# Peptides against a protein of PDB entry 2AKA, part 52

Target 1, 299 residues: chain A of PDB entry 2AKA
Amino acid sequence: MEDLIPLVNRLQDAFSAIGQNADLDLPQIAVVGGQSAGKSSVLENFVGRDFLPRGSGIVTRRPLVLQLVNSTTEYAEFLHCKGKKFTDFEEVRLEIEAETDRVTGTNKGISPVPINLRVYSPHVLNLTLVDLPGMTKVPVGDQPPDIEFQIRDMLMQFVTKENCLILAVSPANSDLANSDALKIAKEVDPQGQRTIGVITKLDLMDEGTDARDVLENKLLPLRRGYIGVVNRSQKDIDGKKDITAALAAERKFFLSHPSYRHLADRMGTPYLQKVLNQQLTNHIRDTLPGLRNKLQSQL

## One batch from the design tools (peptide; aimed at target 1 L7 L11 R292)

Design b2_p22_7_s4 (made by RFdiffusion4, then SolubleMPNN; from b2_p22_7, 8 letters changed)
Fold by OpenDDE base, seed 2:
Structure b2_p22_7_s4 (fold): chain B 299 residues (1-299), chain A 22 residues (1-22)
Amino acid sequence: as target 1 above (299 residues)
Amino acid sequence: SELEKVIKELEEFIQELEQQLA
């Protein structure tokens, strides 16, 4: 079963090479959330490396197809520069920025053309995620006035697909009822069949408040449930706090918190990665018959 | 083509999976 994700990755690469990636309903997980919801930090925590662009506003301006592959070696490869192996993840970050700017220019615009990044690591499970631009309501810099709608339209190209699972990332220190991630998920998945909830910033909630009811799937029920995580703070990121240390601190947070200790074994970034691997594998298996028929029509 | 190879591998895998589930 572990081989299913790499097989779909090969399909994804093949279709990207022929320019038909946007038309494929491949089994995948799209990551959605508002700006500063913590999406990039979750993805970096999976890899255990700092490699994504950072800054204010929308840092992700193209879809990033992140293919994690369990391997004895650690390196990254881009589809747009095959044969080049990156072992310095700072260079990976720079390549993402350069490739983004090559297409979008300097105006902080967006493009629906994905960047395909594969990361081999002994620290990851096989997992493919599509990181999408963060939803925003206010243009920054020289962004077009309709940037909000451009982002929304881009997200809809992914999340409307039947075989797309949705990783909805929402910060706990904001009103969940107003979560951009959960709103868009509910629009395209009204029965909550394809949506996995991630709650970030649990450590930044107001004193005397908690997200227990959300994490117990009692407030806004999703069939696939919610997983809480604690990401590094911006100060920790700027201070180059080690991700391994941050993951240990996350575990300690859940174990020591009166409202979350009973959920601790079903919380945190490592558990999230495991769940996503399992759900994606099962989802691929369930969609294989339909995928076969579609692929045969392409021959 | 690479695409044809991947499709063939997928078909073979589906067949094997169906046999295991039968």
Scores: peptide ipSAE 0.055, ipTM 0.701, DockQ to the pose 0.083
OpenDDE base, seeds 1, 3, 4, 5: peptide ipSAE 0.028, 0.028, 0.043, 0.046; ipTM 0.640, 0.683, 0.685, 0.696; seed 3 fails the geometry check

Design b2_p22_8 (made by RFdiffusion4)
Pose (drawn by RFdiffusion4):
Structure b2_p22_8 (pose): chain A 299 residues (1-299), chain P 22 residues (1-22)
Amino acid sequence: as target 1 above (299 residues)
Amino acid sequence: TAFEEELESIFEDIDATVEKLE
């Protein structure tokens, strides 16, 4: 039903101002990744526009509830900016930065108060993801020293919940067994039943190696599988993001790589969108029947 | 009050959706 994701979108809007309650458990996807995993590029490739804050280290300092709605027209709206339509995605980026600084005292710390961004676009399927601060060790920023723990604690508040599906994002040019995202997913989902794996930067692997075994779901098995993507950034005449060309380059990569050509139809951003739309819809279908009664008891 | 009113409206939509699923 094309209605399930929108229904949960209303619930997320309603609970955006309700502080942390360990018992509240809406069906949703949390995006988890190490700071080197390229998780912003995955989201920007869904939207087809650069719109996330840029900087060294942390990009998301408040949970970003990103609600993507397939539309003939292209614009964005924040729940905290009632009635305003954003058509220039640079302004969307600037609003994310401003609303975040408005809340965070130090210009580098984090806050659990979500920013609720809805994007209407022909480039997206109906899908909702909650983007969370990326993980890192060295608090190289400017306050606080325990920042690694503050981030981990915030991630755990989301992903310890049973109705929270985990989109674990890991770069292929690293030791995938040591992926921060897959490790934290294992701590709360030991059976791998509610984690969806995303492998980025496949085009950056060392010469003569590949990630076939992981992409075929053999090396680090997850019930919901892995999906590989690459960010082959193309810019148009004005030097801005060209998503049609970027997606074609990604398609060319998978079709031409001897290790991946047989999986190409199950790799790439369009397929990832399709998979997330399907899994999120089925998950909501599964959890909605008991939801109203359960919420009353938990509030 | 406004939050409760919003949830009541959303709960009605949840009930209608569950009926359609059945």

Design b2_p22_8_s1 (made by RFdiffusion4, then SolubleMPNN; from b2_p22_8, 10 letters changed)
Fold by OpenDDE base, seed 5:
Structure b2_p22_8_s1 (fold): chain B 299 residues (1-299), chain A 22 residues (1-22)
Amino acid sequence: as target 1 above (299 residues)
Amino acid sequence: SEFEEKLEELFKEIDELVEKLK
């Protein structure tokens, strides 16, 4: 079963090359959340590198198909520039920005055309995620006034697909009842069958409050449950705090917190990565026979 | 076409995997 995710990656690349992504219901995980919910930090923590665009407002403006592949070597490749191996992840960030601007222009517009990025690393598990633009209510720069709805429409192209799992990223220091991620997930997955909840910013909650009920799946139950994580602060990111050190701090946070200690072995970024790898693998297994038949009928 | 050949290869892989999963 270790080859299932790479197989789907090859399918994704093949169909992306012909521009038929919209017609396919490939097993995949779409990442959704409001702006500043911590999506980029979660993804960077998987890789252990800073490589995603940063800034205020909408940072991700095109879907990013992030294909993580366990390998003995560490490098990145883009589908749009085959044969070029990136070993400097700052260059990866710059290429994402350049490729985004090439299609959307400099007005911070959005495009539904994915960027396909494959990262080979000894530090990752096989995992494919589709990073989607953060939901926003406020246009910035030259963005159209209806940017909120444009983003929503883009997200819906992915999350409405039956074979799409949803990684819903919500910050704990905000009202979870009003989480953009959980709202959109509930809209398209009312029974909570396809949604995995990620709760970020647990370290930023007010003193005397906790997200224990959510993490224990008691408040807003999801079949696939919730996983809490602690990301680097914006200050830490700006200061180039080491991700490895941050992951150690995350582990310490859960182990030492009175409300989370009993959950510590089922929390944190490394556990999240393992769960996602397992769930995606199983999901591919379950959907592959049907996918094969569907593809055969379309070709 | 190159695309068709690639798809045929992928279909072969899928079929093999599906068979193993039964």
Scores: peptide ipSAE 0.067, ipTM 0.721, DockQ to the pose 0.669
OpenDDE base, seeds 1, 2, 3, 4: peptide ipSAE 0.031, 0.033, 0.058, 0.052; ipTM 0.640, 0.637, 0.707, 0.700

Design b2_p22_8_s2 (made by RFdiffusion4, then SolubleMPNN; from b2_p22_8, 12 letters changed)
Fold by OpenDDE base, seed 3:
Structure b2_p22_8_s2 (fold): chain B 299 residues (1-299), chain A 22 residues (1-22)
Amino acid sequence: as target 1 above (299 residues)
Amino acid sequence: SEFEKQLAEIFKEIDELIEKLK
């Protein structure tokens, strides 16, 4: 079953090459969340490298199809730059920024045209995620005043698809009832069948408060449950704190926290990666026969 | 077309995988 995700990756690439991405209901995981919810940090923690654009406001301005592939070698490839292998992940970041700017211009606008990035690494499980622009209410810079709605419309193109799983990323240090990620997920998945909850910033909660009830799936129940993670702080990122060290600190956090100790084995970035790999694999297995028939009928 | 060729190959692999999953 380990080959199911790479197979779908090939399908994604083939359709991307002909510009038909928007009309396909491929089994995939769309990542949604408000700005600063910690989406980029989660993705970088999977890879173990800093490679995503950083900044204030909307960082992701095009969908990023991130294809993680377990391999003995470590390098990245873009679909738009065939034949070029990136071994420096800073160059990967720069390429994402350049390719984004090429399509959107300099006005910090958004485009629904995906960037396809494949990362080979011995440190990853096979996993494909579609990173979507962070939901925002306030335009940044020279963005159009309706940028909020443009982002929403873009997200809806992905999350409304029946075969799309939703990774809803919400910060614990904010009211989860007002989570942008959970709101949009509830809108398109009212029964919580396709949504996986990720709770970030658990280490930034006020003293005496915890997200135990949420993580135990008792407050806002999702069929696929919630997984808590602790990302590097902005200070840690700026200080170039090693991701491996951050993962160890995350493990220590859950083990030492009185509210989370009993959940520690089902928390953290490594567990999240494993769960997503399994969820996506199983989802592909379940949807593949129907997808095959649908695709055949379209030829 | 090149796309159709690629798709045919993918379909073949899909069919093989579906069969293995039974």
Scores: peptide ipSAE 0.183, ipTM 0.812, DockQ to the pose 0.772
OpenDDE base, seeds 1, 2, 4, 5: peptide ipSAE 0.114, 0.179, 0.154, 0.175; ipTM 0.704, 0.811, 0.797, 0.805

Design b2_p22_8_s3 (made by RFdiffusion4, then SolubleMPNN; from b2_p22_8, 8 letters changed)
Fold by OpenDDE base, seed 3:
Structure b2_p22_8_s3 (fold): chain B 299 residues (1-299), chain A 22 residues (1-22)
Amino acid sequence: as target 1 above (299 residues)
Amino acid sequence: SEFQEELEKLFEEIDELVEKLE
């Protein structure tokens, strides 16, 4: 089963190369969340590198197909730059920004055309995620006034697909009932069959409050449950705090918190990686026969 | 086409994997 995710990666690349990505219902995980929900931090924690664009407002403006591949070596490759190996992850960030600007222009617009990024690392599990633009209500800069709806329309192109799993990223320090991620997930997955909940910013909750009921899957039940994570603070990111140290701090947080100690073994970024790898692998297994038949009819 | 050839190869691999998983 170890080769299922890489196989789907090859399918993704093949279809992306011919520009037919929008019509495909490939087994994949789409990452959705409001702006500042901690989505980018979760992805960077998987890789153990800072490589995603940062800034105020909409950071991700094109879908980013992030293909993580366990390997003895560490480097990144873009589908649009075949043959070029990136070993400096700052250059990876710059390439994402440059490629985004090339298509969208400098007006911070969005495009539904994906960027395909593959990261080889000994520190990752095989995992493919589609990072989508953060949901927002307020245009920034010279963005069009209907940017909210443009983002929603883009997200819907992915999350409405039956073979798309949804990683819904919600901050704990906000009302989860009003989570943009959970709202859109419920709209397209009303029975909660395709949605995995991620709760970020658990360390930023008000004193005397906790997300125990959510994490125990009792408040807003999802079939695939919830996983809590603690990301680096913006101060830590700006200060270039080591991700390994942050992961240790995350573990300590769950173990030492009275409300979460009993859940600690089913929380945190490393556990999330494992769960996503397993969920995606199983999902691919279940969907491949149907996908094969569908694709054959197109030949 | 080059795409069709690649797709056919991928289909063979899919078929092999599906058979192993059943």
Scores: peptide ipSAE 0.141, ipTM 0.790, DockQ to the pose 0.628
OpenDDE base, seeds 1, 2, 4, 5: peptide ipSAE 0.063, 0.124, 0.105, 0.131; ipTM 0.691, 0.783, 0.774, 0.783

Design b2_p22_8_s4 (made by RFdiffusion4, then SolubleMPNN; from b2_p22_8, 9 letters changed)
Fold by OpenDDE base, seed 3:
Structure b2_p22_8_s4 (fold): chain B 299 residues (1-299), chain A 22 residues (1-22)
Amino acid sequence: as target 1 above (299 residues)
Amino acid sequence: SSFEKELEKIFEEIDKLIEKLK
């Protein structure tokens, strides 16, 4: 079972190499959410490193196929620069920015062409995620006025695929009923069969309010449920707060919070990683036979 | 093509895994 995710990674790489990524229905998890929903922080917490572009506006401007592979060694590799091993994750961040700019230009536009990044680490479970641009309504800088629709169209290329699971990232300190992530998920997955909810910013909720009903799957039910996480604050990120320390603080948050204590064992970044690994593995198992047959018929 | 060869290798591995999962 442990080898299923790496096997799909090889498929992803092979199809990416021939430019066929957009037309394939590979078993994968697409990450969706509004800008500032906390997507990047969730992904970085999985790796335990700061490696994603940061800034105002649209951070991710190309799909990032992030392939996490459990290994005794720690390094990263890009499909577009084969043979180069990155051990400095700041260089990984810079490479993502450079490769993004190479394709999109300097106008902060978007491109549907994925960046494929593989991270080997002893601190990760096998997990592949497709990080998608954050949904936005307001163009930033010299972005085109229709950037909202361009992003939406890009997301739809992934999330409409039947074998695509959707990791819908929503902040708790905003009205969940207005979550961009859950709206798009509901549009393409009306029965909630493919959607996993992630609730961020639980520590930023107003005094006297909580997301208990959401996390208990009672407010907006998803078949695959919701998992709450507490990410580092922007201040913590800027201050280079250690991710390990942040994970400990997250655990403490859930254990000490009156509304979440009873859910603590089913919350937090480590639990999210485990659940995603298991769900993706099972999903691959269920879909591979059909995928194999479809691909064979195309040869 | 190189792609087809790689795909065939992947398919062999898929088939092996599917058999193990039965």
Scores: peptide ipSAE 0.236, ipTM 0.838, DockQ to the pose 0.692
OpenDDE base, seeds 1, 2, 4, 5: peptide ipSAE 0.152, 0.233, 0.207, 0.228; ipTM 0.739, 0.839, 0.828, 0.834

## One batch from the design tools (peptide; aimed at target 1 L7 L11 R292 N293)

Design b2_p23_1 (made by RFdiffusion4)
Pose (drawn by RFdiffusion4):
Structure b2_p23_1 (pose): chain A 299 residues (1-299), chain P 23 residues (1-23)
Amino acid sequence: as target 1 above (299 residues)
Amino acid sequence: SEELTEELEEIFEDIDEMNEKLE
């Protein structure tokens, strides 16, 4: 039903101002990744526009509830900016930065207060994801020293919940067994039943190696599987993001790679969007029947 | 708040209707 994701979108809006309550458990997807995993590029390729803050290290300092709605028109709105319609995605990026600084005392720390961004676009399927601060060790920033732990603690508040599906994002040009995202997903989902794996930067692997075994769900099995993507950034005449060309380059990559050709129809951003829309919809269908009565008891 | 209560009541009514459609 095309209605399930929108219904949960209303619940997320309603609970945006309700502080942390370990018992509140809406069906949703949390995006988890190490800082080097390229998780922003995955989201920007869904939208087809660069719109996330840029900087060294952390990009998301507050949880970003990103609600993508397929539309004939293209615009964005923040719940905290009532009635305003953003059509220039550079301004969307600037608002994310400003609203974040408005809340965070130090210009580099984190806060659990979410920013609720809804994007209407022909480039997206109906899908909602909660983007969370990326993981890192060296607190190379400017306060606080325990920042690694503050980030991990914030991630755990989301992903220890049973109804929270985990989108674990890992770069292919690293030791996938040592992926921060897959490891934290294993700590809270040992059976791998509610983690969806995304492998990025497949085009950056060393010569003569590939990620076939992981993409075929053999090496690090997850019930919901893995999906590979690449960010072959193309710019138009004005030097801005050209998503049609970028998606074609990604399609060319999978069709031409001898290790991946046979999986090409189950790789790439369009397929990932399809899979997330489907899994999120089915998950909501599964959890909605008991939801109203459960919420009353938990509030 | 009163506003939030009213919004949640409306959403709960929509959840009830949605559950009937799922059945």

Design b2_p23_1_s1 (made by RFdiffusion4, then SolubleMPNN; from b2_p23_1, 10 letters changed)
Fold by OpenDDE base, seed 1:
Structure b2_p23_1_s1 (fold): chain B 299 residues (1-299), chain A 23 residues (1-23)
Amino acid sequence: as target 1 above (299 residues)
Amino acid sequence: SPALQEELEKLFEEIDKLNEELA
């Protein structure tokens, strides 16, 4: 069972090499959310390193196939530069930015061509996620006025696939009824069978308010439920606050909060990582029958 | 690419093997 995720990783790499990524229905998890919803922070918390592009507006402009692999050593590798091992995660960030700009140009446009990044670490569980561009309504820089629809169309190429699970990332300090992530998930998964909800920014909610009903799966029920997380603040990120310390603070937050204390063992980034590992593993197992024939027919 | 084709064939064989083990 532990070898299922690595198997799909090899499939992803092989199909990426032949340019067939967009049409494949591989068992995978696509990460969706509005800009500033906290997607990048969740992914970085899994790795325990700062390595994703940051800034205002659209930071992710190409799909990022992030393959986390438990290993005794810590390093990263890109499919587009095989054989180069990155041990400095700042260089990983720079490579993502450079490779993105190489394809999209300087206008901050988007491209559906994935970047494949594998991270080996003793601090991760085996987990593969496809990080997608953040949904936005406002073009920035030289972006075309229809950038919102371009992003949506790109996301739809992934989330409409039957074997695609959806990690819907929504901030708690915004109206969840208007969550871009939950809206797109509901559109393609109306019965909530493929969607996992992540609620970020729980620490930024107004005093006297909480997301208990959402986290208890009572407000907008998903079969796979919701997991709350607390990411580093922008100040903490800018100050290069250690992610390990942030994870401890997250645990403390849930344990000390009157509305979440009873849920604390089923909340937080470490629990999310474990659940996603299990969900992906089980999903791969369930999709294995006929997978070969399906993949061959798509070549 | 012949190398890519070989890799795909290996992967498909592994899928088949896993399906047999999980059936």
Scores: peptide ipSAE 0.309, ipTM 0.877, DockQ to the pose 0.831
OpenDDE base, seeds 2, 3, 4, 5: peptide ipSAE 0.304, 0.152, 0.264, 0.104; ipTM 0.878, 0.787, 0.857, 0.764

Design b2_p23_1_s2 (made by RFdiffusion4, then SolubleMPNN; from b2_p23_1, 10 letters changed)
Fold by OpenDDE base, seed 1:
Structure b2_p23_1_s2 (fold): chain B 299 residues (1-299), chain A 23 residues (1-23)
Amino acid sequence: as target 1 above (299 residues)
Amino acid sequence: SASLQQELEKLFEEIDELNKKLA
């Protein structure tokens, strides 16, 4: 079963090479969330490196197929530049930015054409995620006034697929009832069968408030439940705080918090990574029957 | 490309083999 994710990775790469990515119903996890919901930080915490574009407004402007592969060595590879191994993750960030700008131009527009990035690391579990542009209501810079709808349409191309699991990332310091991630997930998955909830910014909630009811799956029930995480603050990111230290602080947060202590073993980034690995592996297994015929019919 | 088609065929065969093992 451990080889199922690598198999789907090879399928993703093959179909990407023929430009058929947008119409494929591969077993995959799409990551959705509003701007500044903490999506990029969650992904970087899995790798233990700073490698995603940062900034104000729309950061992710193309789908990023992030393939994490457990390996004895640490390096990254892009499908668009085969044979080049990146060992400096700052160069990985720069390549994502450059490749994004090459296709979208300088106007901060979006493109549905994926970037395929594979990261080999001893610090990761096998896991593939499709990071999607953050949902926004406000155009920035030279973005078209309908950018919100363009992003939504792009997300819908992925999340409407039956074999797509949805990682819905929502900040706890905002009204969860108005979460863009949970709204779009509910629209395409009304029974909550394909959605995994991630609650970020638990450390930024007002004193005397907590997200216990959400994390216990009592407020907005999802079949696959919710996992809380604590990401690095913007100050910590700017100060280049070590991700390993941040993960230790996250563990301490859950253990010391009176509302979350009893959930601590089912919270945090390492647990999320494990759950996603298991969920994806099982999902691939369940979708394998007939997958060949389905994929052939889409070619 | 012919090489890509061959890779897809190989992947489909691997899927079939896995399905046999998991059935």
Scores: peptide ipSAE 0.301, ipTM 0.865, DockQ to the pose 0.760
OpenDDE base, seeds 2, 3, 4, 5: peptide ipSAE 0.291, 0.123, 0.271, 0.290; ipTM 0.861, 0.748, 0.850, 0.860

Design b2_p23_1_s3 (made by RFdiffusion4, then SolubleMPNN; from b2_p23_1, 11 letters changed)
Fold by OpenDDE base, seed 1:
Structure b2_p23_1_s3 (fold): chain B 299 residues (1-299), chain A 23 residues (1-23)
Amino acid sequence: as target 1 above (299 residues)
Amino acid sequence: SAAHQKELEELFAEIDKLNEKLA
């Protein structure tokens, strides 16, 4: 069963190499969320490294196929520069930025053409995620006024696929009923069969408020439930706070919080990673029958 | 390319083998 994710990774790479992008219905997890919802922080916490572009506005401007592979060694490689091993994750960040700018130009436009990044690490479980541009309502810089719709159209190319699971990332310190991530997920998955909820910024909620009902799957039920996480603050990121220390603080947060203590073993980034690994593995297994024929029909 | 086609054929064969094992 552990070989199923690597198999899909090889399929993703092979189809990317022949220019087949968003039209493929591979068993995969698409990550969706509003700008600043904490998507990048969740992904970096899985790796234990700072390697994603940061900034104001739209940070992710191309789909990022992030393939995490458990290995005895730690390095990254890109499909667009085969044979180059990156051991400095700052160089990984710079390569993502450079490759994004190469295709989109300097106007901070978007492109549906994926970047394929594989990270080998002893600290990760086998897991593949497709990070998608953050949903926005406000154009920045030289972005076209319809950038919101361009992003939505791009997301829809992924999340409408039958074999696409949706990791919906929503901040707890915002009205969850108005979550862009949950709205788009509900639009394409009205029965909540393909959606996994991630609730970020639980540590930034107002005193006397909590997301217990959400995390207990009582407010907006998803078949696959919700997992709460606590990411590093922007100050912590800028200060290069160690991710291991942040994960320990996250564990402490859940254990010490009156509303979340009873859920603590089913919360946090490490638990999320395990759940996603298991769900993706099982999903690949369930979709494997007839997958070859489906893929061939899409060529 | 021919190389990519061969790779896809190998991957499809692996899918078939896995399906056989999981059936």
Scores: peptide ipSAE 0.336, ipTM 0.874, DockQ to the pose 0.715
OpenDDE base, seeds 2, 3, 4, 5: peptide ipSAE 0.332, 0.327, 0.323, 0.326; ipTM 0.876, 0.872, 0.870, 0.871

Design b2_p23_1_s4 (made by RFdiffusion4, then SolubleMPNN; from b2_p23_1, 10 letters changed)
Fold by OpenDDE base, seed 4:
Structure b2_p23_1_s4 (fold): chain B 299 residues (1-299), chain A 23 residues (1-23)
Amino acid sequence: as target 1 above (299 residues)
Amino acid sequence: SAEFQKRLEELFEEIDKLNEKLK
């Protein structure tokens, strides 16, 4: 079972090398969410490092194939920069930005060509996620006015694939009925079979309100359920608040909250990482029969 | 490329082996 995710990683790398990644139906998890939904924070919390581009508007402008690999050492490698090991995760961030700009230019345009980033760490479980550009209706920079639809079209290339699981990231402090993540997930997965819900910003909900019904899978049911998380605030991120401390605060939040205490053991970033590892592993296992033939037919 | 085809074949063989193990 432990070899399944690494195998898919090698497949992803091989197909990325020939530029055919977007057409393949690999068992994988695509991360979707509106801009500022908290996607980047979730991913960084998995690694325990700040390494993703930050800013206003569209930050992720190319798909990021993030391959987390449990290892005794901690470093990162890019597929486009073979042989270079990054131990400074700020340099990782800069490389993502540079490589993005190399392809998209300085206009903050988007490209469907993935960046493949592998992170080795003793603090991660084996987990591969495809981080997709955040959905937004507001063009920034020299982006075309139809950037929303360009992003949507890009996302659809991934999330329409049968073997693609969808990590739908939605903020709790917004109306979930208007969640971009859940909307696109519902469109391509109307029965909620491939979608995992992540609810962020639970700590930012209005006093007297909670997302208990959602987290208990009673309001908008997904077969794979919902997991709530509490991320660092932007202020905390800018202030370089330690992720470990933030994770402790997250645990405390769930344990101390009257509406979530009973769910606390099935909430939080560490639990999310565990669940995603398990679900991805199982999903790869389930899709492995016939995968060779399917991939061959797509080449 | 020939190198890609070789790599692909190796990966497909790995898939086949894993499928056999998981039966």
Scores: peptide ipSAE 0.474, ipTM 0.925, DockQ to the pose 0.784
OpenDDE base, seeds 1, 2, 3, 5: peptide ipSAE 0.473, 0.452, 0.443, 0.471; ipTM 0.924, 0.920, 0.916, 0.924

